Peptides against a protein of PDB entry 4U39. Designs and how they scored, part 158

Target 1, 302 residues: chain A of PDB entry 4U39
Amino acid sequence: SIKVIGVGGGGNNAVNRMIENEVQGVEYIAVNTDAQALNLSKAEVKMQIGAKLTRGLGAGANPEVGKKAAEESKEQIEEALKGADMVFVTAGMGGGTGTGAAPVIAQIAKDLGALTVGVVTRPFTFEGRKRQLQAAGGISAMKEAVDTLIVIPNDRILEIVDKNTPMLEAFREADNVLRQGVQGISDLIATPGLINLDFADVKTIMSNKGSALMGIGIATGENRAAEAAKKAISSPLLEAAIDGAQGVLMNITGGTNLSLYEVQEAADIVASASDQDVNMIFGSVINENLKDEIVVTVIATG

## One batch from the design tools (peptide; made by RFdiffusion4, then SolubleMPNN)

Design b2_p24_5_s3 (from b2_p24_5, 9 letters changed)
Fold by OpenDDE base, seed 2:
Structure b2_p24_5_s3 (fold): chain B 302 residues (1-302), chain A 24 residues (1-24)
Amino acid sequence: as target 1 above (302 residues)
Amino acid sequence: ARKIVDATSPEDRKIMEEATAKRE
């Protein structure tokens, strides 16, 4: 089974966005120290952590409180994650609960023998230096606790949105990028009847790989597949080129007019931009809501 | 050696095959 655990406010917003976009084949778990915020989760499983420590009033933007809250609730977290083959831990870094609890939850998942993937955001620079420093500590702790860590630099989201985008919409886009990171992987695994994908192949790409890069490309028109693939491998979300990437996960989403040729063309572009000996898994997904658009998501490990 | 795996579902593959046939 695949479990997605949203940790704190940002993680729970991302999980809500995943549920709203009908991401299939995953179980959703919402974790928070704030009981009121947790009640707004759309997740089937809702877990309040650190009830004794915080009394449901949240972590007060203190990562140490988030950490201790997860430690207090360790047995509950273990029971919720038990039997998962794969666990996604999603959080916005820089806050109290997400920054402190996500590494603890990730370690619990890993200790249970699940393939543990972190999908987290760095705060925007405008959220202030304190959040950036807290996020850096949380990201460092996540690296030790996961098999693969995808870090989304929120400041790079500002390069893919309109310059006039309100601050609130920039946060919504961060939640959407978190969704795309989880969905881009889960769609490859969770779809029933994937005759050609062994979970062992996913483990080979993602187990003990450390940091991963994520790129997204969207295009329309006659060369939309090639353009979307090129945009994905040159995405502002990529902190580096994928030319040294030994592992790649690629999702190609299109409408009912997506052709096999377009999928192959996009896959060939991404594979050619990766290491010569790359292990790549790609999947195409039909989304009837996409008219002439192709969306390419690339996750590069290494 | 490079290993590329196509993890497209049979359902989505069928849709893409039909889309390909319409463009030929």
Scores: peptide ipSAE 0.512, ipTM 0.923, DockQ to the pose 0.790
Fold by OpenDDE base, seed 3:
Order: structure tokens, then C-alpha cells, then sequence
Structure b2_p24_5_s3 (fold): chain B 302 residues (1-302), chain A 24 residues (1-24)
């Protein structure tokens, strides 16, 4: 089974976005130290952590409180994650709960023998130096606790949105990018397409790989597959080029009109931009909600 | 309707109930 655990405010917002976009084949778990925020979760499984420590008042933007809250609730986290083959841990780094609790939860998932994937954001520069420093500590702890850590630099989201985009919409886009990172991987296992992958295929690319980068491309029209692939490999979310990656996981998602030719064309573009010795796997997904759009998601590991 | 599961421990639920009752 695949489980997605949203940790703290940013992680819970990402999980809500996944549920709103009908991401299938996964179990959703919301974890928080803030009881009011947890009540707003759409997740089927809700867990209050650190009730003794925080009384449901949240972590006060202190990562050490978030860490201790997850340690206090370790047994409950273990029971909620038990029997998962794969666990996604999603959080916004820089806060109290997400930064402190996400590494603890990830380690619990890994110790249970699940393929553990972190999908996290770095805070925007405008959130201030304190949040950036806290996020750096949380990301470092996540790297040790996961098989693969996808880090989304929120400042790069500002390069793909309009310059006049309100701050609230920039946060919504960060939640959407977290959704795309989880869905781009989970759909390869859970959602049938023209080329299906299994859990073993994904495990070969993601097991003990450390840091990863994600690129996304969306296009329409006659050359939509090629355009989406080119946008994915040149995505501002890729802090480095796809060349030099040891592994590449590619998702080609389209509507019912997605052709094998389009899938192959997109795969050939990503392969041509990758190292010759790269371990590349690709799958296709059919999403009936996509009309003329193709979405290409690339995860570069190593 | 998808069944919501509260995975909070019974002990922590009591703490939260008591904390809520003190705020009312």
C-alpha cells in the first residue's frame, strides 16, 4: 500500500490539494500539533501529535517542539504507517511542526521497511532568514531519514508564476507543486496507463538515493508530448540540469487520446538530455480529466 | 462519505478534551 503523510500546516495543505485533485490509490494521513489546523484536514486519517507537550496549540514555529511532539507520539505514528510498502512524507520546511516532526516520521517509516520519499518545500526568501535556517536543519535531518528527498525551492515557483501573483497564490502554487511531486510518482504505481510500472521498478530508482530534483512540463497541441518533455527538463524547479543524474523517473500523463508515439517521443527527449549511463524508467498514466493536455513529470536522483 | 479515522491515542484524546473544556 501507498501512504501519504502530511506533516504540519504546509504538509496538511498539500494533502488537501491532493484530495481535491482526486489523487487515487493512496491513503492520506494528516499529522499536526495544531488541533484547529488538523480539524480542517480532508484526510481520512487524522493524528494529533504532542498533545502532552503542546495541548494542541501548535509548535510555536520551534522545530525542537515539532521533533519532541513526533517522538512523544511515536507508537501512534508506527501504527498508522504499519503495512505501507511506500510512504510519502510531505511538509513545508521552516516552520515548527513540519521541520521538526517530518524527519522523525520519515525515520519511523524507513525503520518499518517502507520505501520512504520526502517531498518538501524550502521557504520563500521573503519568509525571512530564521525560516531559511530552520528549513536547512530540517532538510539535513530529512536526508538521513529518507530513501529519496525531493526538495522544492519555493523561490523558483516565483519564476513560473506572474510577477504580480499575490503571496497567498504563491503558497497555493507551492502546495500544488508538492501535489505534483507525490502524484507524479504514486500514479506510476497506482494508476494504469499505456506503459505501467510496478513498485519494484520505482524502488530501483528511489531506494537510498538521497537528494532529488523535480521538473514539470505541461503542453497542448500537435507537439504537446515534445513540448511538455522539453519544459520538464528545463523546469525552473530543477536547481541543476538533468545531466549528471544517476537515475531518472519519468511520468507521462495524458487523456484517453494519449498515444504510444507521444509517450515514446517524450521519453526520447528526456533520455537525450540525460547521461548515457543513467538508469531511466518511464511510465504513462491516463487521466480522464485531461483533455488535450500532456503533463510530464521528471524526478532526477543522485 | 469516506470514514474519518481519528488515529490520536486514547490518552491524547483525553488530554485534548480536557484542554478544550478548560477553554470553554
Amino acid sequence: as target 1 above (302 residues)
Amino acid sequence: ARKIVDATSPEDRKIMEEATAKRE
Scores: peptide ipSAE 0.395, ipTM 0.853, DockQ to the pose 0.011
Fold by OpenDDE base, seed 4:
Structure b2_p24_5_s3 (fold): chain B 302 residues (1-302), chain A 24 residues (1-24)
Amino acid sequence: as target 1 above (302 residues)
Amino acid sequence: ARKIVDATSPEDRKIMEEATAKRE
């Protein structure tokens, strides 16, 4: 089974966005120290951590409280994650709960033998230096606790949105990028027995790979597949080029008019931009809501 | 050597095949 665990406010917002976008084949778990915020989760499984420590009042933006809250609730987390083949741990780094608890939860998933993938955000620069420093510590702890860590630099989201985008919309876009990171992988693996994908191939790409980069490209028109692929490999979300990437996961999502030629063209562009000996998994997904748009998501590991 | 795996579902593949045939 595939489990997506949202940790703290940002992680839970991302999980809500995943549910709203009907991401299939995954179990959703919401984790928080704030009981009121947790009640707003759309996840089927809701877990309050650190009930004794925090009394449901949250972590007070302190990562050490988030960490201790997850440690207090270790047995409950183990029970919720038991039997998962893959666990996505999603969080907004820089806060109390997400920053402190996400590494603990990730380690629990890894110790249970699940393929553990972190999908986390760095805070925007405008959220202040304290959040950036806390996020850096949390990201460092996540690297040790996961097989693959996707880090989304929120400041780069400001390069892909309109300059007049309100702050609240920038946060919503961060939640959407977190969604795209999880969905881009889960869509490739979440359908048991229908996909000619051995889970061993996913493990080869994602196990013990450390940091991964994510790029997204969207295009319309006659050359939409090639344009979307080129945008994905040159995405502002990529902190580096993918030319050294030994592992690539690629999702190509389009409407009912998505052709085999378009999929192959996009896959060839991404493969050609990757390492010569790249291990690549790609999948195409039909989404009737996209009409004439193609969305390419690239996750590069190694 | 490159290893490229197509993980597209059989259902989505059929839709793409139909879309391809309509363009041809």
Scores: peptide ipSAE 0.511, ipTM 0.923, DockQ to the pose 0.812
Fold by OpenDDE base, seed 5:
Structure b2_p24_5_s3 (fold): chain B 302 residues (1-302), chain A 24 residues (1-24)
Amino acid sequence: as target 1 above (302 residues)
Amino acid sequence: ARKIVDATSPEDRKIMEEATAKRE
């Protein structure tokens, strides 16, 4: 089974966005120290952590409280994660619960033998230096606790949105990018009856790879597949080029007019931009809501 | 050696085949 755990406010917002977008084939778990915030989760499984420590009042933006809350609730987390083949841990880094609890939850998942993938955001620079420093500590702890860590630099989202984008919309876009990261991978794995995809191939790409890069490209028109692929491999969300990437996961999502040629063209572009010996898994997904748009998500490891 | 795996579902593949045939 595939489990997605949203940790803290940002992680829970991302999980809510995943549920709203009907991301299939995954089980959703919402984790928070704030009981009121947790009640707003759309996840089927809701777990309040650190009930004794926090009394449901949240972590007070303190990562140490988030950490201790997860440690207090370790057995409950273990039970919720038991039997997962893969666990996504999603969080907004810089807060109390997400920053502190996400690494603990990730370690629990890894210790249970699940392929553990972190998908987390760095805070925007405007959220202040304290959040950036807290996020850096949380990201460091996540790197040790996961097989693969995707870090989304929120400041790079400001490069892909309008300059006049309200702060609230920038946060919504961060939640959407988190969704795209999880969905981009889960869509490749969660499809039953894939004759050609061994979970071992996914493990080869993602197991003990450390930091991964994520790029997204969107395009329309005649060359939309090639354009979307090129945008993905040059995405502002990428902190580096993918030319050395030994592992790649690629999702190509399009409407009912997505052709095999377009998929192959996009896959060839991404593979050619990667290491010569790249291990790549790609999948094409039909989304009827995507009229003439193609969305390419690339996750590069190694 | 380079290894590329197509993880497209049979259902989505069929849709893409139909879309391909309409463009030709």
Scores: peptide ipSAE 0.512, ipTM 0.925, DockQ to the pose 0.793

Design b2_p24_5_s4 (from b2_p24_5, 14 letters changed)
Fold by OpenDDE base, seed 5:
Structure b2_p24_5_s4 (fold): chain B 302 residues (1-302), chain A 24 residues (1-24)
Amino acid sequence: as target 1 above (302 residues)
Amino acid sequence: ARKIVDATKEEDLEIMRKATEKLE
């Protein structure tokens, strides 16, 4: 089974966004120290952590409170994650609960033998230096606790959105990018396509790889596969080129008109941008909600 | 530039508001 656990406010927003987008084949778990915020979760499983420590009042933007809250609730977290083959831990880094609890939850998942993937955001620079520093500490702790950690730099989202995009919309896009990071991987396992991957293939690319980068590209038209692939490998979300990656996981998602030729064309472009010794796997997904669009998601590991 | 075309739910706005209040 695949479980997605949203941790804290940002993680729970991302989980809500995943549920609203009907991401299939996953179980959703919402974790928070704030009982009021947790009540707004759409997840089937809702877990208040650190009830004794916080009394449901949240972590007060303190990562140490988030950490201790997860430690207090370890047994409940273990029970909720038990039997998962794969666990996605999603959080907005820089806050109290997400920053502190996500590494603890990730370690619990890993200790249970699940393939543990972190999908987290760095805060926007405008959120201030305190959040950025807290996020750096949380990301460092996540790296030790996961098999693969996808880090989304929120400031790079500002490069892909309109310059006039309101701050609230920038946060929504961050939630959407978190969704895309989870869905781009989960769909390869849970959703049939033209080229199916098994869990063993994904595990080979993602096990004990440390930090990963994600690129996303979308295109339409006659060269849509090639354009989407080129956009993915040059995505502003990539903090580095993919040529140094040890492994690449590629998702090619299209509508019912997605051809095997388009999948191959996109894969060849990503392969050509990667090292010759890279272990690259690619899968295709059919999404009937995509019209003439192709979406390419690249996860570069190592 | 990617257009964010998302219907803002009141619940999402409230969570974002709380997230920003923690920045104050």
Scores: peptide ipSAE 0.000, ipTM 0.294, DockQ to the pose 0.016
Fold by OpenDDE base, seed 1:
Structure b2_p24_5_s4 (fold): chain B 302 residues (1-302), chain A 24 residues (1-24)
Amino acid sequence: as target 1 above (302 residues)
Amino acid sequence: ARKIVDATKEEDLEIMRKATEKLE
């Protein structure tokens, strides 16, 4: 089974976005120290952590409170994650709950023997230096607790959105990128396409790989596969070129008209941009809502 | 038979489209 655990406000917003986009084949768990925020979760499983410590009032933007809250609730987290083959831990880093609790939850998942993937954001620069420093500490702790950590640099989202984009839309985009990081992997396992991967394939690429970067591209038209692939490998979300990656996981998602030729064309472009010795796997997914669009998601590990 | 996954919302696609257009 695949479980997605959203941790704190940002993680739970991302989980809500995943549920709203009907990401299939995953179980959703919402974790928070704030009981009121947790009540707004769409997840089937809702877990308040640190009830004794916080009294449901949240972590007060203190990662140490988030950490202690997860430690207090360890047994409940273990029970909720039990039997998962794969666990996605999603959080917005820089806050109290997400930053502190996500590494603890990730470690619990890993100790249970699940393939543990972190999908987290770095805060925007406008959220301030304190958030950035807290996020750095949380990311460092996540690296030790996961098999793969996808880090989304929110400031790079500002490079892809209009300069006049409202702050709220920038956060929505961050939630969407978190969704894509989870869905781009989970769909390869859970959603049959033109090319299917198994869990063992994904596990080979993602086990004990440390940090990962994600690139995304979308395109339409006759060359949509090639264009989407080129956009993915040149994505601002990729803080480094994919040519240095030890592993590449690629998702090619299209509408019902997605062809094997288009899948191969996209895969060839990403392979050509990657190291010759890269362990690359790719899958295809059909999404009826994409119609004429192709979305390419690339996850570069190592 | 292709399993069709439930749709990414149009809003998310539009954000993604705008995001990737700046890379051209």
Scores: peptide ipSAE 0.015, ipTM 0.445, DockQ to the pose 0.039; fails the geometry check
Fold by OpenDDE base, seed 4:
Structure b2_p24_5_s4 (fold): chain B 302 residues (1-302), chain A 24 residues (1-24)
Amino acid sequence: as target 1 above (302 residues)
Amino acid sequence: ARKIVDATKEEDLEIMRKATEKLE
């Protein structure tokens, strides 16, 4: 089974966005120290952590409170994660609950023998230096607790949105990028009627790889596959070129009109931009909600 | 190792395998 755990406010917003986009084949778990915020989750499983420590009033933007809250609720987290083959831990780094609890939850998942993937954001620079410092500590702790950690730099989202984009829309875009990171992997293994990757193949690419970068490209028109692939490998979300990656996981998602030629064209572009010795795995996904669009997601590990 | 997984029918798997061999 595949489980997606949203941790704290940002993680739970991302999980809500995943549910709203009908991401299939995964179980959703919402974790928070704030009981009121947790009630707004659309997840099937809702877990309040640190009830004794916080009294349901949240972590007060303190990562140490988030950490202690997860430690207090360890047995409940273990029970909720038991029997998972794969666990996604999603959070916005820089807050109290997400920053402190996500590494503890990830370690619990890893200790249970699940393939543990972190998908987290760095805060925007405008959220202030305190959030950046807290996020750096949380990311460092996540690296030790996961098999693969996908880090999304929110400041790079400002390069792909209009300069006049309201702050609330920039946060919504960050939630969408978190969604795409989880869905880009989960659809390859969990979507019914697809020739799914063997879970063993995904495990080989993602097990004990440390930090990963994600690129996303979308395009329409006659050259949509090539354009989407080129956008993915040159994505502002990639802090480094993919040519240094030891592993590449690629998802090519299109509508019912997605052709084998388009899949091949997109895969060839990504392969040509990658090292010759790279372990590359790619899959194609049909999404009926995509008409003329192709979405390419690239995850570079190592 | 390159592996192709697609949403296509099993009949198209053989086409994808042949396509992969051309990309190697």
Scores: peptide ipSAE 0.000, ipTM 0.319, DockQ to the pose 0.165; fails the geometry check
Fold by OpenDDE base, seed 3:
Structure b2_p24_5_s4 (fold): chain B 302 residues (1-302), chain A 24 residues (1-24)
Amino acid sequence: as target 1 above (302 residues)
Amino acid sequence: ARKIVDATKEEDLEIMRKATEKLE
């Protein structure tokens, strides 16, 4: 089974966005130290952590409280994760609960033998230096606790949105990018496409790879596959060029009119931009809602 | 076959579209 754990406010917002977008083949778990915020989760499983420590009042933006809250609730986390083959741990880094609890939860998942993937955001620079420093510490702890850590730099989201985009919309975009990072992988396993991957294929690319970057491209028209692939490999979310990656996982999602030729064309573009010795795996997904659009998601590992 | 209607909401598609249009 595939489990997605949203940790803290940002992680729970991302999980809500996944549920609202009907991401299939995954079980959702919401984890928080704030009981009121947790009640707003749409997840089937809701877990309050650190009830004794925090009394449900949250972590007060302190990562050490988030860490201790997860440690207090270790047995409950273990039971919720039991039997998972793959665990996604999603969080907004820089806060109290997400930054502190996500590494502990990830380690629990890894110790249970699940393929453990972190999908986390760095805070926007405007959230302040304290959040950036806390996020850096949390990301460092996540790297040790996961098989692969996808880091989404929120400041790069500002490069892709309008300059006049309200701050609230920038956070919604960050939640959507977290959704896309989870869905881009989970759909390769759980959703039938033209080219299906098994869990073993994904495990080969993602096991013990450390940091990863994600690129996303969307396009329409006659060259939509090529354009979407080019946009994905040049995505502002890629803080480094894809040619330095040791592994590439690619998702090519299209409507019912997605052709094998388009899938191959997109894969060839990403392969040509990658190192010659790259271990590249690609899958295709059919999403009836995309109509004439193709979405390419690239995850570069190593 | 349960048609797993991956209901990517139009709002999320619009966000992704806007995100990728600026690369042009």
Scores: peptide ipSAE 0.018, ipTM 0.455, DockQ to the pose 0.036; fails the geometry check

Design b2_p24_6_s2 (from b2_p24_6, 8 letters changed)
Fold by OpenDDE base, seed 3:
Structure b2_p24_6_s2 (fold): chain B 302 residues (1-302), chain A 24 residues (1-24)
Amino acid sequence: as target 1 above (302 residues)
Amino acid sequence: MAKNFVIVAKSKEELRKKLEELKS
């Protein structure tokens, strides 16, 4: 089974976004120290951590409280993650609960033998230096606790949105990018297709790979596949080019009108930008909610 | 029309080959 665990406010917002977008084939777990915020989760499993420590009042933006809260609730976390083949740990780094608890939860998942993938955000620079410093510590801890860590630099989201985008919309976009990162991988595994992905192949590409980069491209129109692929490999979310990556996961998602030609064209573009000896997982996914839009997600590992 | 599928490839050449096989 695939489990997605949202940790803290940002993680839970991402999970809500995943549920709203009907991401299939995954179980959702919401984790928070704030009981009121947790009640707003759409996840089927809601877990309050650190009830004794925090009394449900949250972590007060302190990562150490988040860490201790997860440690307090270790047995509960273990039970919730038991039997998972893969665990996505999603969080917004820089806060209390997400920053502190996500690494602990990730380590628990890894210790249970699950392929553990972190999908986390760095805070926007405008959220302040304190959040950036806390995020750096949390990301470092996540890197040690996961098989693969996708870090989304929120400041790069500002490069792909309109300059007049309200701050609230920038946060919503960050939640959406988290969704896209999880969904881009989970759809490859969980979506029934002509060729099913062997989970062993996923493990080969994602196990013990450390930091991964994610690029997203979206396009419409006649050259939408090529355009989406080009946008993905040149995405501002990519902090480096994918040409040095040892592994690449590529998802092309389109509507019912997605053609094999478009799929091939997109794949060729991404492959051409990759190393010659790259281990690649390439998937095509039909999403009936997409009309003329193609979404290409590229995750580069190693 | 494209359907849901996943290709695992260890090289660009293998990827191209497998994609061509899907077209046949």
Scores: peptide ipSAE 0.372, ipTM 0.875, DockQ to the pose 0.886; fails the geometry check
Fold by OpenDDE base, seed 2:
Structure b2_p24_6_s2 (fold): chain B 302 residues (1-302), chain A 24 residues (1-24)
Amino acid sequence: as target 1 above (302 residues)
Amino acid sequence: MAKNFVIVAKSKEELRKKLEELKS
């Protein structure tokens, strides 16, 4: 089974976005120290952590409170994650609960033997230096606790969105990028296909890989596949080129009109931008909600 | 029409081969 655990406000917003976008084949768990915020989650499983410590009032933007809250609730977290083959831990770093609790939760997942993937954001620079420093600490702790860590640099989202995008919309886009990171992987595993992915192959590519980069490309029109692939490998979300990556996971999602030639073209572009000996998982997914749009997600590991 | 599928490849060459196999 695949479990997605949203930790704190940002993580739970991302989980809500995943549910709204009908990400298939995953179980959702919402974790928060704030009981009121947790009640707004759409997840089937809602877990309040640190009830004694915080009294449901949240972590007060203190990562140490988030950490202690997860530690207090360790047994409950273990029970919720038990039997998972794969666990996605999603959080917005820089806050109290997400920053502090996500590494603890990730470690619990890893100790249970699940393939543990972190998908987290760095705060925007405008959120201030304190959040950036807290996020750095949380990301460092996540690296030790996960098999693969995807870090989304929120400032790079500002390069993708319109210049006039309100701050609130930038946060919504961050939630969407987190969704895309999880969905890009989970669709390859959980979506029924003609050729199913062996979970052993996923483990080979994602186990103990450390930091990963994610690129996203979206395009329409006649050359949409090539354009989407080019955008993905040159995505502002990529802090580095994928040419040094030992592993690449690529998802091409399109509508019912997605052709095998388009898939091949996109795959060739990504493969050409990758190392010659790259371990690659390539998936094609049909989403009937996509009309003329192709979405390419690239995750580079190692 | 493309369908849902996953390819695992250890090289670009293997990827191309497997993609061609899907066309047949």
Scores: peptide ipSAE 0.346, ipTM 0.862, DockQ to the pose 0.894
Fold by OpenDDE base, seed 4:
Structure b2_p24_6_s2 (fold): chain B 302 residues (1-302), chain A 24 residues (1-24)
Amino acid sequence: as target 1 above (302 residues)
Amino acid sequence: MAKNFVIVAKSKEELRKKLEELKS
């Protein structure tokens, strides 16, 4: 089984976005110290952590409170994650609950023997230095607690959105990028009718790989597959080129009109940008909600 | 038309081969 656990406000917003986009084959868990915020979650499983410590009033933007809250609720977290083959831990770093609790939750998942993948954001620079410093500490703790950590630098999202994009929409885009990171992987594993994937192959590419980079490309029109692939490998979200990666996961998602030719064209572009000896998982997924759009997601590990 | 599928490859050559097999 695959579980996605959203931790704190940002993580739970991402989980809500995943549910709204009908990501299939995963179980959603919402975790928060704020009981009122937790009630707004669309997840099937809602877990309040640190009820004694916080009284449901949240972590007060203090990561130490978030950490202690997860530690207080360890047994409950273990029970919720038990039996998972894979656990995605998603959070917005820089806050109290997400920054402090996500590493603890990730470690619990890893100790249970699940393939543990972190998908987290760095705060925007405009959120202030305190959030950046807290995020750095949380990311460092996440690196030790996960098999693979995808870190999304929110400032890079500003390069892919319109300059007039309202601040609230920039945060929504961050939630969407978190969604795309989780879905790009989960669709390769959990999509109904998907053939020829052994979970052992996923473990080979993602186990103990440390930091991973993610690129996303979206395009429409006659050359949409090539354009989407080129955008993915040159994505502003990539802090480095993928040519040095030991492992690559690629997802191409399109509508019912997605052709095998388009799939091959996209795959060839990503493969050409990768190392010759790269371990690659390549997936093609049909999403009926996509009409003329192709989405290419590339995750580079190692 | 493309269908839901996954290819695992340990090289570019293997990837190309498996993709060609899907066309056949």
Scores: peptide ipSAE 0.383, ipTM 0.878, DockQ to the pose 0.893; fails the geometry check
Fold by OpenDDE base, seed 5:
Structure b2_p24_6_s2 (fold): chain B 302 residues (1-302), chain A 24 residues (1-24)
Amino acid sequence: as target 1 above (302 residues)
Amino acid sequence: MAKNFVIVAKSKEELRKKLEELKS
């Protein structure tokens, strides 16, 4: 089974976005120290952590409180994650609960033998230096606790959105990018196809790979596959080129009109940008909700 | 029309071969 655990406000917002977008084949768990915020989760499983420590009032933007809250609730977290083959831990770094609890939860997942993937955001620079510093500590802790860590630099989202985009919309886009990161991987595993992915192959590419980079490209029109692939490999979300990556996961998602030619074209572009000896998982996913749009997600590991 | 599928490849050449096989 695949479990997605959203940790803290940002993680729970991302999980809500995943549920709203009908990401299939995964179980959703919402974790928070704030009981009121947790009540707004759409997840089937809701877990308040650190009830004794915080009394449901949240972590007060203190990562140490978030950490201790997860430690207090370790047994509950273990029970919720037990039997998972893969666990996605999603959080917005820089806050109290997400920053502190996500690494603890990730370690619990890993200790249970699950392939543990972190998908987290780095705060916007405008959120202030304190959040950036807290995020750096949380990301460092996540890196040690996961098999693969995807870090989304929120400031790079500002390069993708219109310059007049309100701050609230920038946060919503961050939630959407988190969704895309999780869904891009989960769809490869959970979506039945002509060729099913062996979970052993996923483990080969994602186990103990450390930090990963994610690129996303979206396009429409005649050259949409090539354009989407080019956008993905040159995505502002990529902090480096994918040419040095030891492993690449590529998802191409399109509507019912997605052709094998388009799939091949996109795959060739991504492969050409990758190392010759790269281990690649390439998946094609049909989403009937997509019309003329193609979405290419590239995750580079190692 | 493309369908849901996953290809695992250890090289660009292997990827191309497997994609060609899917077209057949």
Scores: peptide ipSAE 0.342, ipTM 0.863, DockQ to the pose 0.883; fails the geometry check

